# Peptides against a protein of PDB entry 5HOI: the designs that were tried, part 257

Target 1, 351 residues: chain A of PDB entry 5HOI
Amino acid sequence: FRYMPFSPAGTPFGFTDRRYLTMNEVGYVSTVKNSEQYSITVSFFDVGRFREYHFEDLFGYDLCFLNEKGTLFGQSKTGQIQYRPHDSIHSNWTKIIPLQAGERITSVAATPVRVIVGTSLGYFRSFNQFGVPFAVEKTSPIVALTAQNYRVFSVHYSQFHGLSYSLSELGTSSKRYYKRECPLPMSLPNINSDMKKDANLDYYNFNPMGIKSLFFSSYGDPCIFGSDNTLLLLSKWRSPEESKWLPILDSNMEIWKMSGGKETTDIHVWPLALAYDTLNCILVKGKHIWPEFPLPLPSEMEIRMPVFVKSKLLEENKAILNKKNEIGADTEAEEGEEDKEIQIPVSMAAE

## One batch from the design tools (peptide; made by RFdiffusion4, then SolubleMPNN)

Design b1_p24_7_s4 (from b1_p24_7, 11 letters changed)
Fold by OpenDDE base, seed 5:
Structure b1_p24_7_s4 (fold): chain B 351 residues (1-351), chain A 24 residues (1-24)
Amino acid sequence: as target 1 above (351 residues)
Amino acid sequence: EEKKKEEEELYEKVKKALEKEKAK
C-alpha cells in the first residue's frame, strides 16, 4: 500500500494538464500544469458572496481544503503548507511541517478556527487559523481528514487493522475524543472488479482508499462517501455505546431509479456535502467517475435509506404494468406520453 | 453514435429528476 495525498472530492490529472485539488459546498479549487509551474484557481458556487482568485504555485501543491473563510494548501513531500484567507484583510501564511525520511503529509483540513495536518506516520499536528501550533500527537497512520469548527474527523489505516476513525474536539487547552481509532465499516476498492475499465485505474492510483470525500453534515455528523458510492453517516456519536454508521444513501440505486430502471456506466455521483436531508453533488456524465472541465452545476439528491431491492421494484412495476394492460383493453388509449415515473412509495421518509 | 445519444438522454432524464426533486 502507498500513502497518497488525500483532499475531499479531489480528482486526478488523468491524461490532462488540469485537476480539481478539492471541492465542497463552498466551491472548487483547480490546478493547471504550466511547464514547471502550476496555476491554482479558487472558485466559488456563490459568486455573489465570494470573488474567484488565482495564483502561481511554484511548489506543486497536491493537498487542499476549502472552507468559508480560506483555503489551506499543502505539499505532501516537502511538508510546506499555505493558508490563504478569502478576505484580503487577513494575510496569507506559509509554514514547513517537519517530516521524517519517507514521511508524507497525507491530508490537511482547515476551519475558521483550526488547521490540522495528518501524516503517513500518524503525526497529527494542530494549529489555530494563524498557524500557531497547539500540539503534536502520534496516532495510527492518517489517510484522510476533515474538520468543522473545533471537531475533527480522521481516518486511519493500518496494514494489520485496516481502516479506523477518530472523532475529536480541539479545544484551546486540550483534545477531547468522542471516538478514538474505532473500526470504520467502509468497503475498500476491489481492484479485481472495479479496475476492469482503464478509467478506474487512474483514480485508484490517485486514491487507493477509494474515499471520494468525507465531510461533516450541516448537523455536525461525520460523513464518508466511498468507492461503493454509498454515503455513510455516523449517528449518535455523542453516546459511545449507541454510535453507529448508517448507510443513508446508495447513489447508484438512486441513479437507477431516476433512469427508469436502466443500468448505466456513464452517470456518476460526485459528493460535495450533506445539507440537512440532501446530498449536494456533481452529476458526472461520461466514463470517468470524477468531474471534468468545465465543472457542471451542483445537484441535490434526497437521502434515502437503501431498504429496497432492485428485483422487488422491477417485479412490482411489472405487476402494475400487467394490471394496467388488463384494465386498459376497453378504454380509448389517449397516447399521453406520461413519463412512467416509478412511483417510489413516499412513506419511508424516516420518522 | 446511438449509444452516446441514449446515454445523453439518460443523463438529461436523471438531471431533470434531480431538478424536480429540489423544486419540491
Scores: peptide ipSAE 0.464, ipTM 0.915, DockQ to the pose 0.825
Fold by OpenDDE base, seed 2:
Structure b1_p24_7_s4 (fold): chain B 351 residues (1-351), chain A 24 residues (1-24)
Amino acid sequence: as target 1 above (351 residues)
Amino acid sequence: EEKKKEEEELYEKVKKALEKEKAK
């Protein structure tokens, strides 16, 4: 296994000279290869609140985290990080994170009040928004980070224990754990099933954990979206005994419902954020599971607990069609390939 | 070509379904 740099909803280059470093509800950060240099663009969905900006990247930033106040960049191999405020009032700052031989920065996160750096050796480094260090902690190897305000959601990987997660709060004087390296019930990418398309192999080489994104909901609950296209939410994390991961959306099932029960291979959900009861996402068209350029406008998908079985819905719809054909049998039913749209029962669509 | 057109029609169908959910 190789630890790869992770950024929320980041995309691979594939066969192109351009990729998204990160995207979320605020906007998207793109990078374009230009010979030995990179051009980075920070774009926003709210064009009235924020102005797009670009700069030349001489370092080859492969880590990014976007928030409402600025963008954090990182270089996984060199340990360089840069914070760029969106406003011109605050200065950019750069810092080198000390790395051991073979250590990589695997993820970075930034809030308006904290900067977090996680490494392949499990060094968890915390800073304020000005790059002043607070602490260094040794954890299990970090594979992903996100943060909201003072809270940090970290995903860890061990070859012996698989995936785990931590939920912590970075106060001024101390780190508090709500969850510390607890098992994460997320399926790892299945190389044999998911890799049948060459296009998916490039993605899993870029992101071996298959974590498309992780974020905090608008309510401050940790969310993760894996390779199975299921959104998991950590419910009741303040109560250790009651805390559980909830599968709150199967995006493949929702696409299947919205298509009228047609199986498709060229429509994908790319997660951005969870705002209340809606997944903000990019609806991707094409063979690649990730968005290409230009970026489509974000879509909102209502969260729904996956309670339906496709096979039962198909059997019920066949039974309805057979009854209609028995009643209509006196008129020459031209066997038009009527697009047999699967009627999802309204009771099943409204829950 | 037909398969590409069918996938395009499916994409636009799903997109319109999401747009209708947002408007409720």
Scores: peptide ipSAE 0.467, ipTM 0.915, DockQ to the pose 0.793
Fold by OpenDDE base, seed 3:
Structure b1_p24_7_s4 (fold): chain B 351 residues (1-351), chain A 24 residues (1-24)
Amino acid sequence: as target 1 above (351 residues)
Amino acid sequence: EEKKKEEEELYEKVKKALEKEKAK
């Protein structure tokens, strides 16, 4: 195992000269290789609210986090970070994070009020939006970070203990933990099953944890989207004894239902954010599980707990079709191409 | 060619289903 730089919904280069550094509900950040340099573009979904901008990257930024106020960039090996406000009111700032021999920045996050840096040795560094440091804490090795306002969701990895998570609040004077290095019940990528397609090898080499994205919901709940294409939400995190991970969406099951029960290999969900009861996502067409260029328009997918089994739905549909054929033998009802739509039972909304 | 057409039709079917869900 190697610690790789993680950014929410970041894509690999693959065989191309371009990739997405990050994307979410605000927009997407792309980088293009130009010989020894990179050109970075920060694009927005709301083109009326924000102006697209670009700059030359001489450092090779491999970490990124986008929010409504600015973009944080990081270089995993050198420890350089840069914050770029979207407006011209605030200046850009650059800082070098001190790294030990072999240490890497593994993830960065930024809110309008906090900047967070996590490392492969488990250094958790916090700053304000102007790059003024608050604290340095030693944790288990950090593999992913996201943040909303003052809250931070961190994912940790140990070779002995697997995945864990922390949920913390970065006040002005102190860090509070709601959860501290608790077990994370996320499935790791199964190399033997998932990597049968060469196209997936590049992705798992880029992101060995298979965490496609992590974010806070619009309600402020930690969310994670793994390699199994299941969205997990941490419910009741304010009550330590009641807190649980809920599988609120199986995106493969939803694609299968919407396809009319056809197995697909070239349609993929790429997660952006959870807004209310809908997953904001990119519907990807093609062999790669990640979006290519140009970026498709975002889609919304309603959250549904995975209560149904494909085999049962197929058996029920066959039983309905057989009953229709038994009844239809006596009535010359026209062979209308009745769309073989799977009757999707009313999903229980997640309480 | 037929497989590529079936993949396109399937993508458009899924896309239309998501668009219909958003409109409710």
Scores: peptide ipSAE 0.463, ipTM 0.914, DockQ to the pose 0.831; fails the geometry check
Fold by OpenDDE base, seed 4:
Structure b1_p24_7_s4 (fold): chain B 351 residues (1-351), chain A 24 residues (1-24)
Amino acid sequence: as target 1 above (351 residues)
Amino acid sequence: EEKKKEEEELYEKVKKALEKEKAK
């Protein structure tokens, strides 16, 4: 196993000179190779709120996190990080994270109040928004980070124990854990099934864990979207004994329904954020599971617990079609697929 | 060519379904 730099919804270069470093509900950060340099562009979905900006990257930033106040960049090998506020009133700052021999920054996260750096040796470093350090903690090797306000969701990997997660709050005086290195029930990429398509091999070389994104929901619940295209939400995390991962969306199932039961291999969901009951995502067309350039407009997909089996839905639809044919009713049957939409009650949120 | 057209039609079908969900 090789630790690779992770950024939320980051894409590989593939055969191109450009990729997305990160994307979320705020916007997307792209980088283009230009000889020994990179040109970085920070773009926003709300063009009325934020102005797109670009800069030359001499360091080759391979880590990124975008929030409403700024963008954090990191270089996994050198340990350099840069925070760039979107507002020109606030100064950019740069810092070098001390790395041991062979250590890599594996993930970075930033909120308006905190900057977090995680490493392949499990160093968890916290800073304020101005790059003033708070603490250094040793954890299991960090493979992914996200943060909202003072809360941090971290994913850890051990060769012996697989994936674990932590949920912590970075107060002014201390770090509080709600969860500390608990088992993460996420499916890892199956090399034999998923890599049958050469297009997926490049992605799993870029992201061996298959974690497409990590975010907090609008309600502050940790979310993870894996290689199985299932959105997992951590429910009831404030109650340690009641906390559970909920599969709140099977995006492959939803694409299958919306297609009219057609198996497709060239439509993919790329996760951005969870807002209320909708997954903000990019609907990707093509062989690559990640968005290419230009970025399509975001789509919203309603969250639905995967309670249905494809075979049963096909049998039910066949039975309905047979009944309609027997009744001879030329009624323009509205394709009211009685999607028995089990909406997740708001009570399944961690609040 | 036909297969690419079917994939395009399928993509637009799924996209239109998502647009209808957002409008509810």
Scores: peptide ipSAE 0.466, ipTM 0.915, DockQ to the pose 0.636

Design b1_p24_8_s1 (from b1_p24_8, 15 letters changed)
Fold by OpenDDE base, seed 4:
Structure b1_p24_8_s1 (fold): chain B 351 residues (1-351), chain A 24 residues (1-24)
Amino acid sequence: as target 1 above (351 residues)
Amino acid sequence: SAEDEKLYEQILAALAKKKAERAA
């Protein structure tokens, strides 16, 4: 296993010279290979609030985190990080994170008040927005980070224990843990089932944990979107005894419902953020599970607990069709064998 | 396919409709 650089909703290059380094509710960061250099563009969804900007990257930044105040870049191998404010009021700053032999920066996160760097050896480094260090802590190997305000959600990986998570608050003088290296009930990508498609193998090589994105909700709850296309939300995290992961959206089920029960392999949900009761996402069309260029407009998918089992819905719909055929057998209308869309009951479309 | 394109547009339209219904 190799620790790969993770950025929220980052995409692989695939067979192209371009990819998204990160994307969220604020915008998207793209990079293009230009010979030995890269051109980075920071784009925003609210074009009235923010101005798009670009720069030449001589370092090959492979880590990125976008927030409302700036963009953090990182180079996983060299340990270089750069923070670029979106405004011209604050200066850019660059820092080298000291790395041991074979150590990689695996994830970076930035809020308007904190910068966080996580490594493959489990070094957790915290800074203010100006790159002034607060602390260095040794944890289990970090594979993903996100942050909101003073809160940090970190995902850890151990070959012995699998995935774990921490939730911490980085005050001015102290770090508080709400959760410390607790088991994360997320399924890892299944190499044997999912790798039958070359597109899935490319994504697995880019992101072997299958974490498509990691963010905080608008209410400040940790969220994770894995390879199973299920959005997990950590509820009640302030009460350690009551804290639980909620599967608040099965995006495959929602696509299946909206398709009229058609199986599709070429429509995918790409997560951006959770805003109130809606997953802000890109609906992706194509063989790749990630968005291509140009980026489609974001969609809002309503969160819904997956209460229904697909097999049961198919059985109930077959039973309804059989009853309709038994009742309709008295009217000889030879209307042909056209692919009758599974009418999802309006009650299931409202829940 | 042309069917996947139709299905994609159908899903986008369904999401847009639900968004409009929540904003009303």
Scores: peptide ipSAE 0.533, ipTM 0.933, DockQ to the pose 0.696
Fold by OpenDDE base, seed 2:
Structure b1_p24_8_s1 (fold): chain B 351 residues (1-351), chain A 24 residues (1-24)
Amino acid sequence: as target 1 above (351 residues)
Amino acid sequence: SAEDEKLYEQILAALAKKKAERAA
């Protein structure tokens, strides 16, 4: 296992000279490799609220976090971070994070009030929006971070214990934990089953944890979207004993329903954010599970608890087709090749 | 394939329709 730099919904280069550093509901950050330098573009979905901007990157930023006020960049090996406000009123700032030998920045997050840096040795560093440090804490190795206002959702990895998570609030005087290194019930990528496709191996080498994204919902609940394409939401996190992970969307099941029960290999959901009851996402077409260039328009997928079993639906639909054929067999009408669209019950297709 | 393209467009249209129905 190797610690890789993680950014929410970041994509690999693959066989191209360009990738997305991060994307969410605000916009998307792209980088293009030009010889020994990079050109970074910060683009927005709301073009009326924000102006697209670009700059030359001489450092090779491999970490990024986008919010409504600015963009945080990081270089995993050198420890350099840069914050760039979207407006021209506030100045850019840079800082070097001190790293030990072999230590890497694994994730960065930024809100309008906090900057957070996590490392492969489990150093958790907090700053204000101007880069003034608050504290350094030693945790288990950090593999992913997201933040909303004063709250931080962190994912940790141990070779002995697998994935864990923390939920904390970064006040002015102290850090409060709501959850501290609790087990995270997310499936890791299965190397033996999933790596049969070269495109999956490239993504695994970029992101060995298979965490496509993590974010806070519009209600402030921690969300994570793994390699199994299931959206998990942390419910009741304010009550330590009542807190649970809810599988609120199986995106593979939703694609299967919308396809009329056709098995697809080349349609994928790429997560951006959870807004109310909808997953904001990119619907991806192709062999790669991540969006290419140009970026498609975002789609909204309604969240639903997966209560139905695909095998049972296939059996019920075969039974309905067999009954229709038994009723239709008394009329020698040449039933042409009726497309074997599995009639998903209207209640389940409208659901 | 041409079939994957048609299916992709069908899913996009279904998502867009559901969005319009929630906004109404």
Scores: peptide ipSAE 0.532, ipTM 0.933, DockQ to the pose 0.680
Fold by OpenDDE base, seed 3:
Structure b1_p24_8_s1 (fold): chain B 351 residues (1-351), chain A 24 residues (1-24)
Amino acid sequence: as target 1 above (351 residues)
Amino acid sequence: SAEDEKLYEQILAALAKKKAERAA
């Protein structure tokens, strides 16, 4: 296992000279290789609210976090971070995070009020929006971070315990934990089944945890979207005894439903954010599970707890087809290859 | 494939329809 730099919904280069460093509901950050340099572009979905901007990156930023006020960049190996406000009124700032030998910045997050840096040794560093440090805490190795306002959702990895998570609030004087290194019930990528396709191997090498994204919902609940394409939401996190992860969307099941029960390997959901009852996402077409260039327009997918099992639906549809064939058996109608559109019951389309 | 394109457009149309039904 190697600690890789993680950014929410970041994409690999693959065979291209360009990738997305991060994307969310605000916009998307792309980087293009230009010889030994990179050109970074910060683009927005609301073009009326924000102006796209670009700059030359001499450092090779491999970490990024976008919010409504600015973009945080990081270089995993050198420890350099840069915050760039979207508004020209506020100055950019750069800082070097001290790293030990072999330590990497694994994730960065930024809100309008906080900057957070997590490392492969489990150093959790907090700053204000101007890069003034608050604290350094030692935790289990950090593999992913997201933040909303003063809240931080962190994912940790241990070779012995697998994935864990923390939920904390970064006040002015102290850090409060709502959850501290609790087990995260997310499956890791299955190397034996999933790695049979080269596209999956490239993504695994980029992101060995399979965390496509993590974010806070519009209601402030921690969300994570794993390699299984299931959206997990942390419910009741204010009550330690009542807190649970809810599988609120199986995106593979939703694609299967909307396809009329067709199995496809060339349509993928790429998560951006959870807004109310909808997953804001990119519907990706192609062999790669991540969006290519240009970025398609975001789609909204309704959250639905996975109640249905494909096998049962296939059995029910076979039983309906067999009943139709028993009623129709008196007429010599030809064995046309009827594209057996699995009639998904209207109740399942309306749910 | 051409089938994957048709399926992609079908899913986009289904998502767009559901969005319109919720906005109504």
Scores: peptide ipSAE 0.533, ipTM 0.932, DockQ to the pose 0.711
Fold by OpenDDE base, seed 1:
Structure b1_p24_8_s1 (fold): chain B 351 residues (1-351), chain A 24 residues (1-24)
Amino acid sequence: as target 1 above (351 residues)
Amino acid sequence: SAEDEKLYEQILAALAKKKAERAA
């Protein structure tokens, strides 16, 4: 296992000179490699609220977090971070995070009031929006971070215990834990099955945890979207004994439903945010599971608990078709190919 | 494929329709 820099919904370069550093409901940050330099563009979905801006990156930022007030950049190896407000009223600031030999910044997060840096050695560093440090805490190795207001959702990795998560609130005087290094029931990428496709290997090398994104919902619930394309939401996190992960959307099942029951290999959901009852996402067409350039417009996918088993529905539909063929033996119904739209029961289309 | 492209547009149209129905 190798610690890689993680940014929410970040994409690899692949075979191109460009990638998305991060994307969410606010916008998307892209970088283009030009020889030894990078050009970074910060773009927004609400073009009336924000103006797109760009700058030359001489440091090779490989970490990014976008919020409604600014963009945080980080360089995983050097420990350099930069915060750039979207407005011209507030100044940019740069800081070097002290790193030990072999330590990497693995993730960064920023809210209008906090900056968070997580490392491969499990150093959790908190700052205000001006880069003034609050604290340094030693945790299990951090692999991903997101934050909303004063709350931080952190994902940790141990070779012995797998994935864990913490949910904390960064007050002015102290850090409060709602959850501290609790087991995270997310499936890791299956190296043996998924690596048969070169595109999956490229993505695994970029993101070995398969965490496509993590965010807080509009209601402030931690969400994670893994390699299994299932959106997990942490429910009842204020009550430690009642807290549970809910699989609120199987995006592969939803694509399958909307396709009329066709198996698809080249249509993918790329998560941005959870707003109310809808996953804001990019519907991706192609071999790569991540969006290419130009970025398609975001789509909204309704959240739905995966109650149905696809295999049982296929068996039931096959049984219904066989019964119809036994009754209809006198009409020359052409042997049209297996690509017949599986009639998803109206109950399942409404669910 | 050309089929994947039609299917992609079908899914986009289905998502857009559901969005319009929620906004109504």
Scores: peptide ipSAE 0.533, ipTM 0.933, DockQ to the pose 0.719

